# Peptides against a protein of PDB entry 3ZOQ, part 194

Target 1, 223 residues: chain A of PDB entry 3ZOQ
Amino acid sequence: QLLQDSWWNQLKEEFEKPYYQELREMLKREYAEQTIYPDSRDIFNALHYTSYDDVKVVILGQDPYHGPGQAQGLSFSVKPGVKQPPSLKNIFLELQQDIGCSIPNHGSLVSWAKQGVLLLNTVLTVRRGQANSHKGKGWERLTDRIIDVLSERERPVIFILWGRHAQMKKERIDTSKHFIIESTHPSPFSARNGFFGSRPFSRANAYLEKMGEAPIDWCIKDL

## One batch from the design tools (peptide; made by RFdiffusion4, then SolubleMPNN)

Design b2_p29_2_s2 (from b2_p29_2, 21 letters changed)
Fold by OpenDDE base, seed 2:
Parts: structure tokens; sequence; C-alpha cells
Structure b2_p29_2_s2 (fold): chain B 223 residues (1-223), chain A 29 residues (1-29)
């Protein structure tokens, strides 16, 4: 079984569809012929760390980091020992200003994922050194379905949508049940235009508390 | 709207390119 039961029950029909079979055959060729990120075992890490029922917060990314050893199947997250990308540095700067967390000495967001933060990219693979190289290959249809089944869930979810690419998914979210936190992207080019001071972490926790749920411990410990 | 989506895409691509360049510089040292 490709996914844990909670996600499999929601997504099993997608994996039988022609678009996903075509995507799968494309990925087999790509992984055989080129360096693709993340590792094929890590593609669904966001769904492995955070079950369908345990999702509290969703953070949408575009596609994985395309550098060696960076991508670990979680949006914005890098493996320990990898230099923090500029956007991730800005995420930690906002985290510090929002709720007083120290900037961690690593870029792994696995601790968030384990608490119910679904760190989902809209595209789940990339070629080395080629940003968006797997755009329009079928991932977006699967990840749209992930958003849809979360939107259909009775238990509320908080969607954090940084930048317009993520905000395009707002139309798929039932705002009568779910909460949306929007700002500009954490990229150095856009962060000063609304990401800084947006306080997504405290706002997410305030919604969780209103729902009677445990807040996320957003503070990341050093390794 | 399209211009700003394109800007954010170009911004991300530029960030990723600058990161790649730094990694190449760090590997060349």
Amino acid sequence: as target 1 above (223 residues)
Amino acid sequence: DEEEEERERLEKEREEEEERRREEEDQAL
C-alpha cells in the first residue's frame, strides 16, 4: 500500500486514474534517466508524517528544492545539515517575531509535520537544478484532490497560503468550515510586502484554540 | 494578477538559482 490507511481511503481512487498512471510512468523514466528530488521513498513524506485525520494545519509549497540533499518531501523543509534556503530563513525570522522562537541551527520542519502540519507541495518532484521541471505532469491534480478531501472533512483545517500560487487553491476550500491565513510569499523578493508581520503561527494557534484543539509547538529545537 | 503570479514564480526561480550558485561556489571551494 502506497499510503497509510487514512490517506489511502481518501486517495485510492486517484491512483487508479489514467493521469496518475501516466505520471507514474513519467516518474519511472525520470528517476532512471536523471537525478530527481526528493528520493523516491520521500515523495509522500508529507502524507506519511501527517495522517488525514491528524491534519490541523496545511502549508502549501510549489515544488521541492532542486539542490543535492535538500528536499525531504516536505514543503519549505530541508534535511539537517543543509543550509537554510532564503525563504526558510524568512519563515524562521517571522516565527521569531511572531511568537519568540529561536532560529534553529537546521531547516527540518519534521517536528511540525509530526504535530499535524501538512507540509504539502503542489508538485512533489523536481529535476536537479531545474525548478518546476515536473509542473503540469499530473501532481497538481493529485494535490488538488488532497486539498478537496481536506476541505470536505468535517473537522476544521487551517490553510496557510503564502503567495499567489498557493492562494489559487482558495477556491477549493470551504471557508464555512475551514480557516485561511494568507500573505505574500516568504521569498526575499516578496516577504517585505506582507509576509513579515503576517503572524501566521500565532494566528493558526488562535484558531486551533477556538476549535478546542491543542496548539502547534512551532518552536524548533536545535540538533 | 498574472503579472504578480509570474513575478512570484520568477522570484522563486531566482531564489533557487541563487541557492544553486551558492552551492556550486561552496562545492568549488
Scores: peptide ipSAE 0.027, ipTM 0.619, DockQ to the pose 0.088
Fold by OpenDDE base, seed 3:
Structure b2_p29_2_s2 (fold): chain B 223 residues (1-223), chain A 29 residues (1-29)
Amino acid sequence: as target 1 above (223 residues)
Amino acid sequence: DEEEEERERLEKEREEEEERRREEEDQAL
């Protein structure tokens, strides 16, 4: 099967639908004819690191980084040894100001994913040097279903929605059960308009504590 | 509402243009 059992039970019907078969045939051609990111084995890394039942927090991104060696199949995350993108640097600056964490010497968010932070992009693939090149090809329908099945879950989830693209998903979230943390995007163009000082990390942990759950250790160790 | 979508599109286009310009500068060195 393509996914772990907990996600497969929620999503198996999507993989049989015509839209996903068309997406799959498109991706086979794209990976054969062009350089596509991430590596095909890393496309579902967000779901591999964080099971359906273990999700505590969701952070939504748009699409993967389109540069060589950057994309890790996790929103905002880059592989070790890759220069931190501007938005990721601002995420670490807010993390330092919010809860006092040191800025790590790498950009890998795998430690968050392993603790129940689902680092989900709405589009899961991109062409080299062409941001949003796989927009409107079927990924959004699958990732909308991921949000829907989390919203339907009885155990509460915290959704962190940075910028308008992520905030457009708010209509799919049952706010009677789930918590939402909203701000401007961490990009250099928008971060000063509300992302800085939004304290998403301490706010997420305060909700986890109210639910009787263990908080996330957001501090990332150097490699 | 449309102005904020246009601002995010322009923000993304500007990030892509700055990244392309940096790649062109790094190839010219």
Scores: peptide ipSAE 0.022, ipTM 0.588, DockQ to the pose 0.094; fails the geometry check
Fold by OpenDDE base, seed 4:
Structure b2_p29_2_s2 (fold): chain B 223 residues (1-223), chain A 29 residues (1-29)
Amino acid sequence: as target 1 above (223 residues)
Amino acid sequence: DEEEEERERLEKEREEEEERRREEEDQAL
């Protein structure tokens, strides 16, 4: 089985569709002929770390980092020992200013994923050194379905939508039952235009508390 | 808005190009 039961029950029909079979055959060629990130076993790590039922918060990214050893199948996250990308550094700066967390010595967001933060990219693979190289190949259709089934869930979800690409997914979210936290992207090019001071972490926890759910421990321990 | 998307994309490409350059520098040492 490709996914854990909770996600498989929601997505099994997608994996049988022609578009996904075509995507899968494309990916087999890409992984055989080129360096593709993340490792093929890590593609669905966001769904592996956070079950469908355990999703509390969603953070949308675009596509994986395309440098060696960076991508771990989680949006914005990098493997331990990898230098923190500028956007991730800005996320940690905002985290520090928002709720007083120390900046961790690594960039792994796995601790968030394990607490119910779905760190989902809209495109789940990339060629080495080629940002968006797998855009329009079928991932967006699957990840749109992931958003749809979360939007259909009775238990509320908090969607954190940084930047325009993530905010375009708002049309798929039932705002009558789900919460949205929007700002500019954590990118150095946009962070000063609204991401800094947006306080997404405290706002997310305030919604969780209002729903009677345990807040996320956003503070990341050093390794 | 299109400029912000393009900036976010160009930044990601730049972050990744700077990393590639460092890896090339580290391999040249």
Scores: peptide ipSAE 0.027, ipTM 0.568, DockQ to the pose 0.067; fails the geometry check
Fold by OpenDDE base, seed 1:
Structure b2_p29_2_s2 (fold): chain B 223 residues (1-223), chain A 29 residues (1-29)
Amino acid sequence: as target 1 above (223 residues)
Amino acid sequence: DEEEEERERLEKEREEEEERRREEEDQAL
């Protein structure tokens, strides 16, 4: 099946809907005719690394990186050996300032994903060199459903919402059950306006501890 | 809201374009 059982049980009905069939047919053409990121096998990596039940934290991104070898199906994350994008560098700077982690020599956030940090983009594919080229093609409806089923979950989730695009999803989150951490985006254009000093990592762990859950080890080891 | 999504998009595109330009400059050196 396309997804692991925990996510498949939550999302299987979406994959049968016309919008997703249209998206799928679009993606088949796109992958055949153009360079699309991530690799088609990596599209659902966020859901592969973090099961529905294992989600502790959600970090929303917009769409994948559109450069060669960058996107790995995880929001903000880049494959090892890829230069850290500016926003990711700022994430690591905040991580260092917040909880004292060293800046890793790579940009892979897979270690977070494996601990229950769902690194979800709202759009899961992109054309090479064309940011948001797959916006409005159906991904947002699927990813909205991902947010919805997490919001409906009894076990609380922490949503980290950087920037307005992510914050627009707050309306879908039951704030009576779930915790929201909001700031400006880690982008160089916005990071100084509230992302830096927002301490999302320590705040997330404080919520996890309050919930009786194991905190995330946010510190990323060098490769 | 649309203007700021567009700003964040344009900011991201600009960052990625500046990064590509730097990579092209670094490859040209």
Scores: peptide ipSAE 0.030, ipTM 0.581, DockQ to the pose 0.082

Design b2_p29_2_s4 (from b2_p29_2, 20 letters changed)
Fold by OpenDDE base, seed 4:
Structure b2_p29_2_s4 (fold): chain B 223 residues (1-223), chain A 29 residues (1-29)
Amino acid sequence: as target 1 above (223 residues)
Amino acid sequence: DEEEEERRKKLEEEEEELERKLEELDQSL
């Protein structure tokens, strides 16, 4: 099957729907005719690294990085050996100021994903050099469903919503059960308007501790 | 070598373009 059991049980009905079949056929053409990121095997890495039941925190991104070798199928994350994009650099700067973590020598956030941080983009594929080229093709419907099934979960989730795009998803989140951490986007354009000093990492861990859960080790080790 | 440097520069340009698009979208919404 495409996904591990925990996610498959939540999403199997979506994969049978016409919109997803159309999306799949579109993707087959796109991957055959153009350079598409991430690798087709990495599209669902966010769900592969973080099971439905293990989700503690969600960080929403827009769409994958569209440069060679960058996208890992995880929001904001880049493969080892790839230069850290400006937004990711700002994330690490805030991490350092918030909880004292050193800036890692790589941009892989896999260690967060393995601890229950769902690094979800709302659109899961992109054409090389063309940001948001796969917007409105069906991914948003699937990823909205991912947010919905997490919102419906009894065990609370912390949603970190950076920027307006992510914050638009707040209406889908049951705030009576789940926690929201909002700020401006980490991009150089927006970071100084609220992202810096927002302390999302310590705040997330404070919520986890309040729930009696283990905090996330946000500090990333060098490779 | 020169080829690796060129590939790196191209990657950096693509990253800058992506960040610009993210900034524009964040502002427009």
Scores: peptide ipSAE 0.029, ipTM 0.522, DockQ to the pose 0.032
Fold by OpenDDE base, seed 5:
Structure b2_p29_2_s4 (fold): chain B 223 residues (1-223), chain A 29 residues (1-29)
Amino acid sequence: as target 1 above (223 residues)
Amino acid sequence: DEEEEERRKKLEEEEEELERKLEELDQSL
């Protein structure tokens, strides 16, 4: 896939490396032989919607939803018309409690992405019905590099790290320049242990304002 | 002290693994 110039300049060296070529060949086979999500044209949607220079906030996910029509290349986000997954419902509940937003009638977070919220999964593809089926295939090395180049950026970034998987990336983030918001995962299994009441949305906006940046409009309009 | 630290590290690793498994399970629902 073609990336915006800003991301290409940061990642072009990765695409020339053997690991990425092997990943690409693996993906070609997987998409030909299996049902893989998201659609191949949507794999890099997080980078398409949010340029390297426009990143204000990063929200890390694990891997895409593995059900039909769900994944759209953005962490936690689902296509319009798709039932909101439990974690996403909890995200919207926290959004409502944090800053008073209404719960939208859809699960698309594209409006966040367009405002500079990089909705990045650490693994960017998944086989139908098999969560983390593409773990350890090379995506993590690329997405680690994405985190690294953002960490190296002079303009500060806010990293929202829900759960242990995302928090494992904390060591790659220069906290002298960047801000980290951590809590338990929004999953029903962990949300009550710290995610609810963590107020990540208002906290992110507070940091943005301190930096002289425009805050994110986190409220999502109905479609 | 060293033994206690080792035990703490193992528990932390187990907790992290459990959380990842729970996250995966959530996606499967």
Scores: peptide ipSAE 0.046, ipTM 0.629, DockQ to the pose 0.272
Fold by OpenDDE base, seed 2:
Structure b2_p29_2_s4 (fold): chain B 223 residues (1-223), chain A 29 residues (1-29)
Amino acid sequence: as target 1 above (223 residues)
Amino acid sequence: DEEEEERRKKLEEEEEELERKLEELDQSL
């Protein structure tokens, strides 16, 4: 897939490496032989909606939703008309409690992405009904590089790291330049242990304002 | 002291694995 120039300039060297070529060939087979999510044209939606220079906030996920019509290439986000997954429901509950936003009637986070929230999964594809089926196939190396080039950027970034999987990436982030917001995962199994009340949205906006940047409008309008 | 540190490390690893499993379960529901 063709990336925006800003991301291409940062990642072009990765795409020439053997690991990515192997990943690409694997994906060609997977998409041909099985049902893979998201749609192949949506794999890099996070990078399409949010340019390298426009990144203000990063929210890391693990891998895409593996049910029909759910994944849209953005972490935690689901296509309109899809039932909100439990973790996403909890994200909206925290959003309401944090800054007073109404709970939207859909689960699309595209409005965040368009404002500079990079909704990045560490693994960008999955087999239908098989969570983490594409773990360890090369995506993590690419997405680590995405984190690295953002960490190297002079303009500060806010990283929101929910759960231990995302928090493992904090070692790659230069905390002298960038900000990290950490809590437990929004999953029903962990949300009550720190996610609820963590107020990541207001905290992110407070950092943006301190940097002299426009805050994110986190409130999502109904469709 | 070393034994306690090793136990703590094992507990941290177990917690990380548990969180991953819980996250996977949440996605599967």
Scores: peptide ipSAE 0.046, ipTM 0.631, DockQ to the pose 0.274
Fold by OpenDDE base, seed 3:
Structure b2_p29_2_s4 (fold): chain B 223 residues (1-223), chain A 29 residues (1-29)
Amino acid sequence: as target 1 above (223 residues)
Amino acid sequence: DEEEEERRKKLEEEEEELERKLEELDQSL
C-alpha cells in the first residue's frame, strides 16, 4: 500500500478512481520527460510524517517549490541547506514575533510534521521552473478528499488558511467541530496586509490546550 | 566514433536512471 494504515483506510478508494489513475499516468510521463519536483518518493511526505489520527493542525499550501533541491513534499518547507524562500522567511518572522522562537538556520519544517502539523499542498507536484504547471490535473480532488476526511473526523483539527487559495477550502470544513485560523498569505506581497501580527502559532496552541491536547513546539532547532 | 560511443553511454545511463525513477514512482503513486 502507498500510505500508512491510518491514511490508507481513509484514502484507499481514491487511488482506484479513474481520476487518480489518469493523474498517475500523467505523472509517469512527466517524471520521465521533464524534471518534476519533489522527488517521487517525497510526494506524500506530508502524509508519511503525520498520520490521519495524529493530525492536530493543517497548514495548506498551493503547490511545491519549483527550484532545484527545494521541495520535500511539505508545504512551505525546504530541504536543509536550501535558501529560505521569501514566504518561509516571513513565516519565521511571524513565529519569532508571535512566540519568541529564533530564526532557524534552515527551512525544514519536518519537526512540525512529526508533531501532528499536516503540511499539505493542494497540488503535490510541479515542473521545474513552472509554478502551478500541474494545477487541474487531479491532485486537487485527492487533497480535497484529505480535507474532507479530516473534516469528518470527530477529534477536532485546526486549519491554518493563509491567503485566498487556502481559504477557498473553508467551505469543506465543518466549523462546528474544527477551528480555522485565517490571514493573508505570508508572501512579501501580502504579509503586511494581515499575516504579520496574526499570531497563528500561539492561537493554534491555545485551541489545542482548550481541547486538552499537547501544544505544538513550533520552535525549530538549528542543524 | 569515440564521441558517438560517449553519447550512447550517457544516453544508456540516463535511461537506466529514468527506469529507476519510474519504478520508484510506481511504488510511490
Scores: peptide ipSAE 0.023, ipTM 0.402, DockQ to the pose 0.016

Design b2_p29_3_s1 (from b2_p29_3, 16 letters changed)
Fold by OpenDDE base, seed 2:
Structure b2_p29_3_s1 (fold): chain B 223 residues (1-223), chain A 29 residues (1-29)
Amino acid sequence: as target 1 above (223 residues)
Amino acid sequence: WEEEQRAVLEELRATLTPEELAELLAELL
């Protein structure tokens, strides 16, 4: 299967729907005719690294980075050796101020994903140099379903929603079971309006501890 | 878009290349 068993069981019905088949055909054309990011094998990395049952925290992004070698199928994350984008730099600044982590010499968030942090973009592909070029093509319906099945899960999830786009998904989250951490986006243009000082990392761990779950080790080792 | 972000974008549209603007948009969204 394309996905591990836990996600396949939750999403198999979506893959049979017309919208996803149309999306798939669109993607085939796009990858054939243009440079699309991430690599096709990396599109579902968020689901590969974090099983449905292992999700502890969700961090929502919009769409992948559109520069060469950047996107690795995880929201906000960049491949090792890639310069940290401004928003990611601000994420690490907040991480440092929140819980004292050192700023890593790379931008890979794979260590978070492996611990149960679902780094999910709402749109999972993009054309080179064209932000939001795959908006409205079907990804949002699939990723909405991902949010829905997590919301329906009995075991609580923590949703970290940075900025308006992510916060629009709040209506899909059962707040009687799940926790939401909201702030402005880590972008340089919004971070000073609420993201800095929001302490999402310590707050997430506080919720995990309250639920009897192991906290996330948010600190990222240098490579 | 938040009002402040929109104002910044409008100002930057006048000074940025399309590529630079795309990068900015990618960070703002």
Scores: peptide ipSAE 0.023, ipTM 0.587, DockQ to the pose 0.121
Fold by OpenDDE base, seed 1:
Structure b2_p29_3_s1 (fold): chain B 223 residues (1-223), chain A 29 residues (1-29)
Amino acid sequence: as target 1 above (223 residues)
Amino acid sequence: WEEEQRAVLEELRATLTPEELAELLAELL
């Protein structure tokens, strides 16, 4: 997929590499033969909504939701009209406790993306009903590069790393320049072990303010 | 789905049909 923003300059070389070409061919087959999420036009929505230069915060997910109509190319986010998944519900609960935001009546995080929150999954596609079905197919190499080029950026970034999978990316982040917020995952299986009370939203904004950047308006309006 | 949830998923796979698992997983994400 062609990127029309500052990401192109950062990633164009990746798209010419064999691994990505192989990934692309795989995806062509998958989308033709299987039901794949998100829609092919939405795969790079995280990059479309948040340019390389506009990134303030990164929230890493693993792979897209694998149910119909859910995934919209943004980590943890679901399309309007879709029931909020448990992890997302917990995110909103923490948001409420952290900074007092009301729980929205939808699960779209597009408003965050538009403010510079890169909602990046490490794997950008999934087969219907089969979580992690596209793991190890090449996405991780591309998304690692995304993390790398952000880490190399002079202007600091805040990385929110929920859970072990996301935290494994910490080694790629220059912590002398960038700030990392870590906790357990918002999943019901782990949220009570550290995610709740971690206050990632206020902490992120505190760092943004310290850096002279505008804070994120994390509160999501009802649709 | 994170590695920390592997044990749960394994249990679910062992106890649910593929269809039930898919539905449940969709809700649990």
Scores: peptide ipSAE 0.028, ipTM 0.616, DockQ to the pose 0.099
Fold by OpenDDE base, seed 3:
Structure b2_p29_3_s1 (fold): chain B 223 residues (1-223), chain A 29 residues (1-29)
Amino acid sequence: as target 1 above (223 residues)
Amino acid sequence: WEEEQRAVLEELRATLTPEELAELLAELL
């Protein structure tokens, strides 16, 4: 797990703790015996693409897509060539309605990550075809720490919290320093109950501008 | 992905109430 220095400085103590060592041993067995997503080299892609200091926006997901070739270590994102999952399709629909972006012909959100959007799942691995199969194995403790160290950062962060699972993390966020954008989840089962029309992208950029920071270019180019 | 997800949804429907399923699906991906 080679992390950028900025993240390593924030998380190095976690990697020495027993819970993480146990998680690591579990993952070694899982990857050896089962089909686990994402690829082991991609587990920390969210942290690889977005350094601790470069985080402008956080978008929380639950756990990775559990189908072959989908997960790439970024919440909601899928590798190019992969059919866009329903929630991601709705994200792009809202993006179009919010700020006029065209719907991209792929589902990779890497361009967001490279601009400072931390696309973090609370659980970073999953068994093929078994959603939440690695829930409660230690990832949540690490990702809680990621949220904590961001909350402790002086430079403000914008947290986009879609759905109840993500919103449960609100208690860990210092709202005196950081901004929170909340709505229902982009899932087809909840999107019409508040996600559509929530305009998280323009709202996030409005906060960034008020902070004197460059806005995110949310529009994704076709490949 | 829809075909892969179908098996998972069938399992979830077998183990969760409609309300629990809706809540879970609203928080997944």
Scores: peptide ipSAE 0.025, ipTM 0.582, DockQ to the pose 0.175; fails the geometry check
Fold by OpenDDE base, seed 4:
Structure b2_p29_3_s1 (fold): chain B 223 residues (1-223), chain A 29 residues (1-29)
Amino acid sequence: as target 1 above (223 residues)
Amino acid sequence: WEEEQRAVLEELRATLTPEELAELLAELL
């Protein structure tokens, strides 16, 4: 897929490496033989909506939703008209308690992405109904590089790391330059153990203001 | 709240092996 110049300049060397070529060939077979999410044109939506230079906040997810019509290439986000998954509902509950936003009638986080919130999954594709089915196929190496080049950026980034999987990436982040917001995952299985009350949205905006940057408008309007 | 947990768990159990589910849950917690 064609990326914007800012990301292409950071990642072009990865796309030439054997692991990515193997991943690409695997994906061609998978998309031809099985139902894979998101749509192939949406795989890099996180990078399409948020350029390398425009990244203010990173929210890490694991892999895309594996149900029909859900995934749109953004972590935790679902297409309009799709029922909000439980983790996303909890995200909106925390958003409401944190900064008073109304719970939207849809689950699209595109408005965050357009403001500089990189909604990145560590694995960018999944087979229908098979969570983590594309784990260990090469995506993690690319997305690790995405984290690395952001960590190397001079302009500070805020990393929101929900749950252990995301927090494992902390070792790749230069905490002398960048800010980390950590809590348990918004999943119903873990949200009560620290996600609720963690106030990641107000904390992120507080860091942005301290940096002299415009805060994120986290409130999502109904469609 | 408990109903939401049950719904998620039921969906995951329907699509994943017990081992895959355990691994996924461990990564999320």
Scores: peptide ipSAE 0.027, ipTM 0.604, DockQ to the pose 0.697; fails the geometry check

